# Designs tried in a protein design run: peptides against a protein of PDB entry 6UG1. Part 70

Target 1, 304 residues: chain A of PDB entry 6UG1
Amino acid sequence: SNEERKRRKYFHMLYLVCLMVHGFIRNEWINSKRLSRKLSNLVPEKVFELLHPQKDEELPLRSTRKLLDGLKKCMELWQKHWKITKKYDNVGLYMRTWKEIEMSANNKRKFKTLKRSDFLRAVSKGHGDPDISVQGFVAMLRACNVNARLIMSCQPPDFTNMKIDTSLNGNNAYKDMVKYPIFWCEVWDKFSKKWITVDPVNLKTIEQVRLHSKLAPKGVACCERNMLRYVIAYDRKYGCRDVTRRYAQWMNSKVRKRRITKDDFGEKWFRKVITALHHRKRTKIDDYEDQYFFQRDESEGIPD
Target 2, 301 residues: chain A of PDB entry 6UG1 as posed
Amino acid sequence: SNEERKRRKYFHMLYLVCLMVHGFIRNEWINSKRLSRKLSNLVPEKVFELLHPQKDEELPLRSTRKLLDGLKKCMELWQKHWKITKKYDNEGLYMRTWKEIEMSANNKRKFKTLKRSDFLRAVSKGHGDPDISVQGFVAMLRACNVNARLIMSCQPPDFTNMKIDTSLNAYKDMVKYPIFWCEVWDKFSKKWITVDPVNLKTIEQVRLHSKLAPKGVACCERNMLRYVIAYDRKYGCRDVTRRYAQWMNSKVRKRRITKDDFGEKWFRKVITALHHRKRTKIDDYEDQYFFRRDESEGIPD

## One batch from the design tools (peptide; made by RFdiffusion4, then SolubleMPNN)

Design b2_p14_8_s1 (from b2_p14_8 with D7E F13Y S14L)
Fold by OpenDDE base, seed 3:
Structure b2_p14_8_s1 (fold): chain B 304 residues (1-304), chain A 14 residues (1-14)
Amino acid sequence: as target 1 above (304 residues)
Amino acid sequence: SLEDFVEEFLQKYL
């Protein structure tokens, strides 16, 4: 019905705000000075120097290569630190079906909320789910004075799916779900004037995204619980930015149709949510990023 | 708090 379509749209909006606020809170927690002091000790001086190369005036690419090598070594150090990767309880922050949401509303399961103190302990010990691990990796890079962002792919229920039964079939549902991450890292390269994408936990990859990312979900089974729609970046200065354009190859033709921002009302609303979570002034880094997004929109063209 | 609301919401629907 038209009423059920409206209900699903409003529920998607509420759920999206809750996810975006969760990302904001986790971004605050990883700025902990106590955690920073502990995590900086994981990075030896030689790796710190690679993270902070001098500008090569002859070939700036040499400086970028040093930074990339430093980030690779940080991923290796992080793997040594992380002792226990817990499975998600149920589906974690992956996308739920409408049926699962209706069933969960009836089952008042008191899940134990992870408090800030428990999170900081989990990161410090290297014990937790993949999301906690990625968040801890961002904290380690920030402890080394690297301009690292926490990236969150927000997975609200699909308000464009009007099917009553959205049950997912398959013995490998968990494996397909976790094939691509929900959280990852971006690092500012001051030499190339670009964000470097880092997945330290899932795919264990570093990429300089141009047109496509390895982190963008592919295949029907993987996209059922991980639909690339709202990729939000949280920086060390409490900036909040929509970076979906970086990871979406087909932003205009495919992704926009699945976002609340498909209409002017949704765009204005979503801009208000981003503004409420963005607590810093604009910088030249934001100008370079917006220029890159503009070039990506021009290169995609208008959808047919 | 807003945090408690988000966490309660996430627990209820996640």
Scores: peptide ipSAE 0.049, ipTM 0.757, DockQ to the pose 0.855; fails the geometry check
Fold by OpenDDE base, seed 1:
Structure b2_p14_8_s1 (fold): chain B 304 residues (1-304), chain A 14 residues (1-14)
Amino acid sequence: as target 1 above (304 residues)
Amino acid sequence: SLEDFVEEFLQKYL
């Protein structure tokens, strides 16, 4: 019905705000000065120097290569620090079906929230789920004065799916779900004027995204619980930016149709949510990023 | 708080 379509749209909006605020809260927690002091001690001086290379005036690419090597070594150090990777309880922050939402609405189960103190302890010990691990990795890079963003792929229920029964059948559902991350890192390369994508936990990869990312979910089974729609970047200065354009090859033709921003009402609403979570002034880094997004929109073209 | 509401919401539906 039209009423059910409206209900699912508004529930998607509420759920998206809750996810985006959760990302904001986790981004604040990883700015902990106590955590920063502990995590900086994991990075040897030689690795710190690689993270902060001098500008090579003859060949700026040499400086980028040093930064990439420093980030690789940081990933290796992080793997040594992280002793216990817990499985997600249920499906974590991956996408729920509408049936699962209805079942959860009827369940009065009080779950225990992970408190800030418990999170900081988990990161410090190297014990937690993959999301806590990625968030801790971003905290370690920030502790080394690296301009690292926390990236969150927000997975609200699909308001474009009007099917009642969306039962996901299959023994491999968990493997397919966790094949691609929900959280990752971006690092600003001041030499190339680009963001470097870092997945320290799931795919254990570093990439300089041009047209597509390795982190973008591919295949029907993986997309059932991980649909790339809202990739939100949280920086160390409490900036909040939609960076979906970086990771979406087909933003205009495919991704936009699955976003609340498909219409003017949704675009204006989503812009208000981003603005409410964006607590810093614009910088030249934002100008370079917007220029890159513009070039990506022009190169994709308008879908016929 | 808004944080408590968000965390309770996420726990209920996640």
Scores: peptide ipSAE 0.169, ipTM 0.831, DockQ to the pose 0.875; fails the geometry check
Fold by OpenDDE base, seed 2:
Formats: C-alpha cells, sequence, structure tokens
Structure b2_p14_8_s1 (fold): chain B 304 residues (1-304), chain A 14 residues (1-14)
C-alpha cells in the first residue's frame, strides 16, 4: 500500500540515523587517549617512519609506496594483536529484512549493549567481532598520528523493497553476509592527495580506489544483507562525510535509486543528518575529496 | 540520552 511505502521510508530514515549515530559514538570511543597510548606501543619505530615518509620531490610515488608498506606492516601487527575474532550475534550491523524488523518489533527482549569500557577492554585485549577489530585498527593508526577515518557502510532496511520477505536460509547466509565488511579504514595520502582504503580484517587488503573497490559487495547473496548505499566516513576530528561515491561504481544509475536522497526531500533531510554529525570545519582535504567525487560523477554521467 | 536511545533501538532491531 501507499501507507506501507511511507512507513518503510520513515523507518529506513530512523534506522539510518541510529546507524550513523552509532558510527559517530564508535568514532569517539576510538579517540580514547588511554587506548591510544596502549596501541601506539604495538607499532615499532621503523613502521612509524614508513607511515610518515618524507616527501620525495623527484618521485612522490616513492613516498606513497612507503606509506602503503607501513600500512601493510600495520595490518600484520594488528593480526598479531588480535587474538579472538568473535562471530556476530545474529547479523550484527548487516541489513535486516522487513520481516525481521516486524518480528523484532514484537520482541521485548532487552539485549546487552557493549559499553565504552567493555569496548576499550575488548580492543586492548584483541577480543571482539570484526567491527570492533576494524575500529581498534583505526585507533592504532590514529595513535601513530596517521589521518585515519573510520568508514561505515550503513545498512538500513531497503525501503524500496515492497515485497513480503521470505526467510533467509541460515548457515550459508552468514558466510555470504560476512564476505564483505561493514566497517573499514581510510588513510589520507598527503602525497597523492587521495584517500587509501584499508580493510585490515575481512579481505585484508589495501587499495587506492579509482573506479572500483574490492569492498563493494558483488553477487546476489552478498548484497542481500550488504547493499552499498550509505558509506559514511568519521575522522579523528569528528568530521562526518558521505563517501559512497568512492565505492559506488554506479552511484547515479543504481545506488541513488536505493537511497533516501533519491528525491529532494530525502536529500535535504540527509544533508541535515550529515551536518548534525559533522563537528569540524572544512579543510583542503575535503576540497580534494569533493573534486574527486565530482570527477567520478562526470565520468559516470547522468543516467538516462 | 540520545546514545541510550540509539543503542536500545539498535538492540531491538539488530
Amino acid sequence: as target 1 above (304 residues)
Amino acid sequence: SLEDFVEEFLQKYL
């Protein structure tokens, strides 16, 4: 019905705000000075030097290569630190079906939230789910004075899906769900003036995204609980930015149709949410990023 | 708080 369409749209909006605020809170927690002091000790001086290379005036690419090598070594160090990767409880922050939402609405069970103290302990011990592990990795890079962002692929229920959801098949569904991450890292490369994408936990990859990312879900089964629609970046200075354009090959033709921003009302609303979560002034880094997004929009073209 | 609401909401629907 039209009313059900409205209900799903507004519920999607509420759910999206809750996810974005959760990402903001986790970004605050990883800025813990106590955690930073502990995690900096995981990074040897030689690796720290690679993270902070001098500018090669002859070949700036050499400096980028050092940074990439430093990030690779940081991933290896992080794997040594991380002792226990827990499975998600149910589907974690992956996308729920509308049927699951309806079932949850009827469930009065109080779940136990992970408190800040428990999170900091989990990261310090190297025990937790993949999201906690990624968040801890971002904290380690920030402890090394790296300009690292926490990236969150927000998975609100699909308000464009008006079908009655069938039950998802259990065991294979988890493997397909976790094939692509919900959280990852970006690192600013001051030499190339670009963000480097780092998945330290899931795919264990470093990439310089041009047109395609390895982190973009592919295949029907993987996309069922992980639709790339709202990739939000949280920086060390409490900046909040929509970086979906980086990871979406088909932003204009495909992704936009699945976003609240498909119409003017949704665009204005989403801009207000981003603005409310963006607690810093604009920088030249934002200018370079916006220029890159502009070039990506021009290169994709406007869908017919 | 807003944090409590968000975490409770996520707990209910996650």
Scores: peptide ipSAE 0.296, ipTM 0.884, DockQ to the pose 0.841; fails the geometry check
Fold by OpenDDE base, seed 5:
Structure b2_p14_8_s1 (fold): chain B 304 residues (1-304), chain A 14 residues (1-14)
Amino acid sequence: as target 1 above (304 residues)
Amino acid sequence: SLEDFVEEFLQKYL
C-alpha cells in the first residue's frame, strides 16, 4: 500500500539517524586520551617518521609513498596487536530485512549494549568484532597525530523493497555478509591533497580511490546485507561528511535511487542530519574533497 | 538522552 511505503520510508529515516549517531558516539570514544597514550606505544619511532614524511619539493609522490609505507606497517602492527576477532552477534550493523525488523519489534531482546569502558578495554586488549578493531585502528593513527577519519557504511533497511517477506536463505549468509566491511579508515594525504582509503581488518588493503573502490560490495548475495548508500566520515575534530560519492561508481544512475536523497524533501532532511552531526568549521581539506566529488559527478554524467 | 534513545532503538532493532 501507499501507507506501507510511507511507513518504511520514515522507519528508514529513523534507523539511519540512529546509525549515524552511533558512528558519532564511537568517533568520540576513539578520541579517548587514555586509549591514545596506550595505542601510541604500539608504533615505533621509525614508523611514526614514515607517517610524517617531509615534503619532497621535487617529487611530492615520494612523500606519499612514505606515508603509504607507514600505513602498511601500521596495519601489520595492528594485526599483531589484535588477538581475537569475534563474530558479530547476529548480523551486527549489517542491513536487516523488513521481516527481521517486524520480528524484533515483538521480541523484548535485552541486547547488552557495549559501554564505553568495555569498548576501551576491548580495543586495549585486542579482543572484539571487526568494527571494534577498525575503530581501534583509527584511534591508533590519531594517537600518532595522523588525520584519520572513521568511515561508516550505514545500512538502514531498504525502503525501496516493498516485498512483505524478505527472508534471506540462511546457509552462506554470514560469509557473504562479512565479505565487505561496514567500517573502515580514511587518511588525509597532504601531498596529493586526497583521502587514502584503508581497510585494516577485512580486505587488509590501502587504496587511492579514483573511480571505484574494492570496498564497494559486489554481487547479489553480498549486497543483501551490505548496500552502499550512506558512507559517512567522522574526523578527529568531530566533522561529519557524506563521502558516498568516493565509493559509488554509479552514484547518479544506481545509488541515488536507493537513498532518501532521491527527492528534494529527503535531500533537505539528510542535509539537516549531517549539519547536526558536523561540529567543526570548514577547512581547505573539505574544499579539495568537494572539488573531487564535483569532478566525479561530471565524469559519471546524467543517467539516461 | 539522545544517546539512550539511540542505544534503546539499536537494542530493539539490531
Scores: peptide ipSAE 0.156, ipTM 0.825, DockQ to the pose 0.828; fails the geometry check

Design b2_p14_8_s2 (from b2_p14_8, 4 letters changed)
Fold by OpenDDE base, seed 4:
Structure b2_p14_8_s2 (fold): chain B 304 residues (1-304), chain A 14 residues (1-14)
Amino acid sequence: as target 1 above (304 residues)
Amino acid sequence: SLEDFVEEFLQLYL
């Protein structure tokens, strides 16, 4: 019905806000001074120097290469620190079906909320789910004074899916779900004026995204619980930015149709949510990023 | 708080 379409749209909006606020809260927890002091000790001086290379005036690319090598070594150090990767309880922050949402509303399960103290302890011990691990990695980079962002791929239920039964059947459902991350890191390269993408946990990869990312879900089974629609960046200064354009190859043709921002009302609403979560002044980094997004929009063109 | 609401929502629907 038209009513059910409206209900799903509004529920998607509510769910999206809750996910975006969750990312904001986790980003605050990452900024813990106590955690920072502990995690800085994991990074040897030689690796710290690679994270903070001098500008090579002859070849700025040499400075970027040092930063990339430093980030690679940080990933290796993080793997040594992290002792226990827990499975997600149920589906974690991956996308739920409408049926699962309706069933969960009826089951007041006492989920034990992970408190800030428990999070800090989990990161500090190297025990937790993949999301906690990524968040801890961002904390370690921030402890080394690296301009690292927490990236969250928000997975609200698909309001464009009007099927009544959206049950997902399959023995490999968990493996397909976790094939691509929900959380990752970005690091600002001050030499190239670009964000470097870092997945320290799932794919264990570093990339300089030009046209497509390895972190973008591919294949039907993987996209059932992980649709790239709302990739939100949280920086160390409590900035909040939509960075979906970086990771979406087909933003205009495919991704936009699955976003609340497909219409003017949704665009204005989503901009208000971003603005409410953005607690810093604009910087030249934002200008370079917006210029990159503009160039990517022009290069994709208008969908036929 | 907004945190409590988000946590409660996440508990109900996540």
Scores: peptide ipSAE 0.033, ipTM 0.746, DockQ to the pose 0.851; fails the geometry check
Fold by OpenDDE base, seed 5:
Structure b2_p14_8_s2 (fold): chain B 304 residues (1-304), chain A 14 residues (1-14)
Amino acid sequence: as target 1 above (304 residues)
Amino acid sequence: SLEDFVEEFLQLYL
């Protein structure tokens, strides 16, 4: 019905806000001074120097290469630190079906929320799910004074799915779900004036995204619980930015149709949510990023 | 708080 369509749209909006606030809270927790002191000790001086290369005046690309090598070594150090990767409880922060949501509303299950103290302990010990591991990796880079962002791919239920039963029948549902990450890292390259994408846990990859990312879910089974729609960046200064354009090859033709921002009401609403979570002044880094997004929108063109 | 509301919502639907 039209009523059920409206209900699913509003529920999607509420769920999206809750996910975005969760990302904001986790971004605050990883700024812990106590955690920072512990994690800085994991990074040797030689690796710290690679993270902070001098500007090569002849070839700025040499400085970018040093930064990339430093990030690779940080990823290797993080793998040595992380002892136990736990499976997610159920589906974690991956996308739920409408049936799963309806069933959960009927089951007053007291989920144990992970407290800040338990999170900090988990990161310090190297014991937790992949999301805690990525968040801890961002904390380690921030402890080394790197301009690292926490990236979250928000997975609210698909308000464009109007099926009554949306149960996922599949033997490999968990394997397909976790094939691509929900959380990752971005690092500012001051030499190239670009964000570097780092997945330290899932794909264990570092990339400079041009037209497409390796982190973008591909294939029907992977997209059932991980649809790239709302990629939100949380920086060390409590900035909040929509960076979906970086990771979406087909923003205009495909991704926009699955976002609340497909209409003017949704665009204005979503901009208000971003603004409410954005607690810093604009910087020249934001100008370079917006210019890159503009060029990507022009290059994609208008879908036929 | 907004945190409590988000936690409660996440507990209901996550």
Scores: peptide ipSAE 0.035, ipTM 0.758, DockQ to the pose 0.792; fails the geometry check
Fold by OpenDDE base, seed 1:
Structure b2_p14_8_s2 (fold): chain B 304 residues (1-304), chain A 14 residues (1-14)
Amino acid sequence: as target 1 above (304 residues)
Amino acid sequence: SLEDFVEEFLQLYL
């Protein structure tokens, strides 16, 4: 019905705000000065120097290569620090079906939230789920004065799916779900004027995204619980930016149709949510990023 | 707080 379509749209909006605020809160927690002091001790001086190379005036690419090597060594150090990777309880922050949401609402289950103190302890010990691990990795880079962003792929229920029962019956459902991350890192390369993508936990990869990312979900089974629609970046200064354009190859033709921003009402609403979560002034880094997004929009073209 | 609401929402629906 039209009423059910409206209900699902508004529920998607509420759910998206809750996810985006969760990302904001986790980004605040990883700015903990106590955590920063502990995590800086994991990075030896030689690796710190690689993270902060001098500008090579002859070949700026040499400085980028040092930074990339430093980030690789940081991933290796992080793997040594992280002792226990817990499975997600249920589906974690991956996308739920409408049926799962209705069933959860009826069961009134009291879940125990992870408190800030418990999170900081989990990161310090190296014990937790993959999301806590990624968030801790971002905290370690920030502790080394690296301009690292926490990236969150927000997975609200699909308001464009009007099917009542989508039972995800597959035995491989968990494996397919966790094949691609929900959280990752971006690092600012001041030499190339680009964001470097870092997945320290899931795919254990570093990439300089041009047209597409390795982190973008591919295949029907993986996309059932991980649809690339809302990739939100949280920086160390409480900036909040939509960076979906970086990771979406087909933003205009495919991704936009699955976003609340497909219409003017949704675009204006989503801009208000981003603005409410963006607590810093604009910088030259934002100018370089917006220029890159503009070039990506022109290169994709307008869908016929 | 907004944090409490988000945590409660996440508990109910996650």
Scores: peptide ipSAE 0.032, ipTM 0.740, DockQ to the pose 0.864; fails the geometry check
Fold by OpenDDE base, seed 2:
Structure b2_p14_8_s2 (fold): chain B 304 residues (1-304), chain A 14 residues (1-14)
Amino acid sequence: as target 1 above (304 residues)
Amino acid sequence: SLEDFVEEFLQLYL
């Protein structure tokens, strides 16, 4: 019905806000000075120097290569630190079906919320789920004075799906679900004027995204619980930015149709949510990023 | 708080 369509749209909006606020809270927690002091000790001086290369005036690419090598070594150091990767409880922050939401609403399950103190302890010990691990990795880079963002792929229920959801199949569903991350890192490359994408936990990859990312879910089974729609970046200064354009090859033709921002009401609403979570002034980094997104929009074209 | 509401919401629907 039209009523059910409206209900799903509004529930999607509410769920999206809750996810975006969760990302904001986790981004605040990883700014912990106590955690920073502990995590900085994981990075030896030689790796710190690679993270902060001098500008090579002859070949700026050499400086980028040093940064990339430093980030690779940081991933290796992080793997040594991280002792226990827990499975997600149920589906974690991956996308639920409408049926799962309806069933959950009927069954008030008390989930144990991870408190800030428990999170900081988990990161410090190297014990937790993949999301906690990624968040801790961002904290380690920030502890090394790297301009690292926490990236969250927000997975609200698909308001464009008007079908009655069938139960997703069991054991294979978890493997397909976790094939691509929900959280990752971006690092600012001051030499190339671009964000470097870092997945330290899942794919263990570093990439300089041009047209497509390895982190973008591919295949039907993986996309059931992980649809690239809302990739939100949280920086060390409490900036909040929609960076979906980086990771979406087909933003205009495919991704936009599944976003609340498909219409003017949704665009204005989503802009208000971003603005409410964006607690810093604009910088030249934002200008370079917006220019890159503009070029990506022009290169994709307007869908016919 | 907003944090408590978000965490409670996440507990109900996650």
Scores: peptide ipSAE 0.041, ipTM 0.766, DockQ to the pose 0.835; fails the geometry check

Design b2_p14_8_s3 (from b2_p14_8, 5 letters changed)
Fold by OpenDDE base, seed 1:
Structure b2_p14_8_s3 (fold): chain B 304 residues (1-304), chain A 14 residues (1-14)
Amino acid sequence: as target 1 above (304 residues)
Amino acid sequence: SLEEFVEKFLQKYL
């Protein structure tokens, strides 16, 4: 019905806000001074120097290469620190079906909230799910004074899906779900004036995204619980930015149709949510990023 | 708090 379409749209909006606020809270927790002091000790001086190369005036690319090598070594150090990767309870922050939401609404299951103290202990010990591991990696880079962002791919239920029963097929569902991450890292390259994408946990890759990322879900089975729609960046200064354009090859033709921002009402509403979560002044880094997004929109064109 | 609401929401639906 038209009423059920409205209900699903509003539920998607509420769920999206809840996810975005969760990302904001986790971004605050990883700024813990106590955690920072512990995690800085994991990074040897030689690796710290690679993370902070001098500017090569002749060839700035040499400085970027040192930074990339430093980030690679940080990923290796992080793998040594991380002792236990837990599976997600149920589907974690991956996308729920409408049926799962209805069933969960009826089940008074008291889940135990992960408190800030429990999170900080988990990261310090190297014990937790992949999301906690990525968040801890961002904390380690921030502890080394690297301008690292926490990236979250928000997975609200698909309000464009009007099917009642989306029975997701059985045993392979978990493997397909976790094939691509929900959380990752971006690092500012001050030499190239670009964000470097880092997935330290899932794909264990470093990318300088041009047109597409390896982190963008591909294939029907992977997209059932991980649809690239709302990629939100949280920086060390409590900035909040929509960076979906970086990871979406087909933003205008495909991704926009599945976002709340497909209409003027949704665009204005989503802008208010971003503004409410953005707690810093604009910087030249935001100007370079917006210029890159503009060039990506021009290069994709308007869908016919 | 908004945090408690979000956490309760996420626990209920996630």
Scores: peptide ipSAE 0.234, ipTM 0.851, DockQ to the pose 0.881; fails the geometry check
Fold by OpenDDE base, seed 4:
Structure b2_p14_8_s3 (fold): chain B 304 residues (1-304), chain A 14 residues (1-14)
Amino acid sequence: as target 1 above (304 residues)
Amino acid sequence: SLEEFVEKFLQKYL
């Protein structure tokens, strides 16, 4: 019905706000001074120097290479720190079906909320789910004065799915769900004027995204619980930015149709949500990023 | 708080 379509749209909007606020809160927690002091000790001086290379005036690419090598070594150090990767409780922050949402609404299960103190302890011990691990990695980079962003791929239920039964076939293996991350890191390269993508936990990759990312979900089974729609970046200064354009090859043709921003009302609403979560002034880094997104929109063109 | 709302929401639906 038209009513059910409206209900699913509004529920998607509410769910998206809740996810985006969750990302904001986790981004605040990883700015903990207590955690920073502990995690800085994991990074040797030689690795710190690689994270902060001098500008090579002859070949700026040499400075970028040093930064990449520093980030690679940080990933290796993080793997040594992290002792226990817990499975997600149920599906974690991956996308739920409408049926699962309806069933969960009736379930009075007392879930134990992860408190800030529990999070800080989990990161400090190296014990937790993959999301806690990624968030802790971002905290370690920030402890080394690296301009690292927490990236969150927000997975609200698909308001464009109007099927009554949205049950997934029972064989949706946990493996297919977790094949691609929900959280990752970006690091600002001041030499190339670009964000470097870092997945320290899942794919264990560093990439300089040009046209597509390795972190973008591929295949039907993986996309059932991880649909690239809202990739939100949280920086160390409490900036909040939509960076979906970086990771979406087909933003205009495919991704936009699955976003609340497909219409002017949704665009204006989503802009208000971003603005409410963006607690810093604009910087020249934002200008370079917006220019990159503009060039990516022009290069994709308007879908037929 | 908004945090408590989000936490309760996440607990209920996530």
Scores: peptide ipSAE 0.156, ipTM 0.824, DockQ to the pose 0.877; fails the geometry check
Fold by OpenDDE base, seed 3:
Order: structure tokens, then sequence, then C-alpha cells
Structure b2_p14_8_s3 (fold): chain B 304 residues (1-304), chain A 14 residues (1-14)
């Protein structure tokens, strides 16, 4: 019905705000000075020097290569630090079906909220789910004065799915779900004037995204619980930016149709949510990023 | 707090 379509749209909006605020809170927690002091000790001086190369005036690419090598070594150090990767108790922050949401609303299960103190302890010990691990990796890079962002792929329920029953039956459902991450890292390369994508936990990859990302979900089974629609970046200065354009090959033709921002009302509403979570002034880094997004929109063209 | 609301919401619907 039209009423059910409206209900699903409003529930998607509420759920999206809750996810975006969760990302903001996790980004605040990883700025902990106590955690920073502990995590900086994981990074040897030689690796710190690679993270902060001098500008090569002859070939700036040499400086980028040093930074990439430093980030690779940081991923290796992080793997040594992280002792226990817990499975998600359910689907974590992956996308739920409408049926699962209706069933969970009736289930009075008191899940124990992870408090800030428990999170900081989990990161310090190297014990937790993949999301906590990625968040801790971002904290380690920030402890080394690297301009690292926490990236969150927000997975609100699909308001464009009007099917009643979308039961996901399959023995491999968990493997397909976790094939692609929900959280990852971006690092600012001051030499190339670009963000470097880092997945330290899931795919264990470093990428300089041009047109395509390895982190973008592919295949029907993977996209059922991980639909790339809202990729939000949280920086160390409490900036909040929509970076979906970086990871979406087909932003205009495919992704926009699945976003609340498909209409002017949704665009204005979503801008208000981003503005409410964005607590810093604009910088030249934002100008370079917006220029890159503009070039990506021009290169994609208008969908046929 | 807004945190507690979000976390309770996430726990209820996640």
Amino acid sequence: as target 1 above (304 residues)
Amino acid sequence: SLEEFVEKFLQKYL
C-alpha cells in the first residue's frame, strides 16, 4: 500500500539517523587520549617515519609510496595486536529485512550495550568484533598523528523493497554477509591530495580509489545485507561527510534510486542530518575531495 | 542521552 511505503520510508530515515549517530559516537570514543597513548606504543619509530615522509620535491609519488608502505606495516602490526575477532551475535550493523525488524520489535531481548569503558578495554586488549577492530586501527593511526577517518557504510532497511517476506535462507548467509566490511579507514595523502582507502581487518587491503573500489559489495548474496548507499566519513576533528561517491561506481544510475536523497525533500533532510553531525570548519582537504567528487559525477554522466 | 536512545534503538531493531 501507499501507507506501508510511507511507513518504510520514515522507518528508514529514523534508522539511518541512529546509525549515523552511532558512527559519530564511535568516532568520539576512538579520540580517547588514554587509548591514543597505548596504541602509539604499537608503532615503532621506523614505521612512524614512513607515515610522515618528507616531501620529495623531484617526485612526490616517492613520498606517497613511503606512506603506503607505512600503512601496510601498520596493518601487519594491527594483526599482531588483535588476538580475538568475535563473530557478530546476529547481523551486527549489516542490513536487516523488514520481517526481521518486525520480529525483533516483538522480542524483549535486553542486549547488553557496549559502554565506552568496555570499548576502550576491548581495543586495548585486541578482543572484539571486526567493527571494534577497524575503529581501533583508526585510533592507532590517529595516535601516530595520521589524518585518518573512520568510514561507515550505513545499512538502513531498504525502503524501496516492498516485498513482505525476504527471508534469507542459506548456510553461507553469514559468510556472504561479512565478505565486505561495514567499517573501514581512509588516510589523507598530502602529496597526491587524495584519500587512501584502508581495510585493515576484512580484505586487508590498501586502495587508491579512482573509479572502482574492492570494498563495494558485488553479487546478489553479498548485497542482501550490505547495500552501498550511505558511506559516511568521520574525521578526528568531528567532521562528518558523505563519501558515497568515492565507492559508488554507479551513483547516479543505481545508488541514488536506493537513497532517501532521490527526491528534494530527502536531500534537504539528509543535508540537515550531515550538518548536525559536522562540527568543524571547511578546509582545503574538503575542496580537493569535492573536486574529485565533481569529476566523478561528470565522468559517470547522466544515466540513460 | 541521545547515545542511549541510539543504542537502545539499535539493540531493539538490530
Scores: peptide ipSAE 0.057, ipTM 0.783, DockQ to the pose 0.855; fails the geometry check
Fold by OpenDDE base, seed 5:
Structure b2_p14_8_s3 (fold): chain B 304 residues (1-304), chain A 14 residues (1-14)
Amino acid sequence: as target 1 above (304 residues)
Amino acid sequence: SLEEFVEKFLQKYL
């Protein structure tokens, strides 16, 4: 019905806000001074120097190469620190079906929310799910004075799916779900004036995204619980930015149709949510990023 | 708080 379509749209909006606020809270927790002091000790001086190269005046690309090598070594150090990667309880922050939402509303399941103290202990011990591990990696880079962002791919239920029963076939569901991450890192390259994408846990990859990212889910089974729609960046100064354009090859033709921002009402609403979570002044880094997004929109063109 | 609302929401739906 038209009523059920409206209900699913509004529920998607509420769920999206809850996910975005969760990302904001996790971004505050990883700024812990106590955690920062512990994690800085994981990075030897030689790796710290690679993270902070001098500007090569002849070839700025040499400085970018040092930063990339420093980030690679940080990923290796992080793997040594991290002792146990726990499986997610149920589906973690991956996308629920509408049937699962309805069933969860009826079940008085007391999910045990992870407290800030338990999170800080988990990161310090190297014990937790992949999301805690990524969040801890961002904390380690921030402890080394690197301009690292926490990236969250928000997975609200698909309001464009009007099917009543969306039971997923159970057998390969977990493996396909976790094939691509929900959380990752971005690092500012002051030499190239670009964000570097870092997945330290899942794909263990570093990339300079031009047109396509390895972190973008591919294939029907992987997209059932991980649809690239709302990629939100949380920086060390409590900035909040929509960076979906970086990771979406087909933003205009495909991704926009699955977002609340497909209409003017949804766009204005989503801008208000971003603005409410954005607690810093604009910087020249934001200007370079917006210029890159503009060029990507022009290069994609208007879908036929 | 907004946090308590989000936690209760996440506990109910996540």
Scores: peptide ipSAE 0.150, ipTM 0.817, DockQ to the pose 0.818

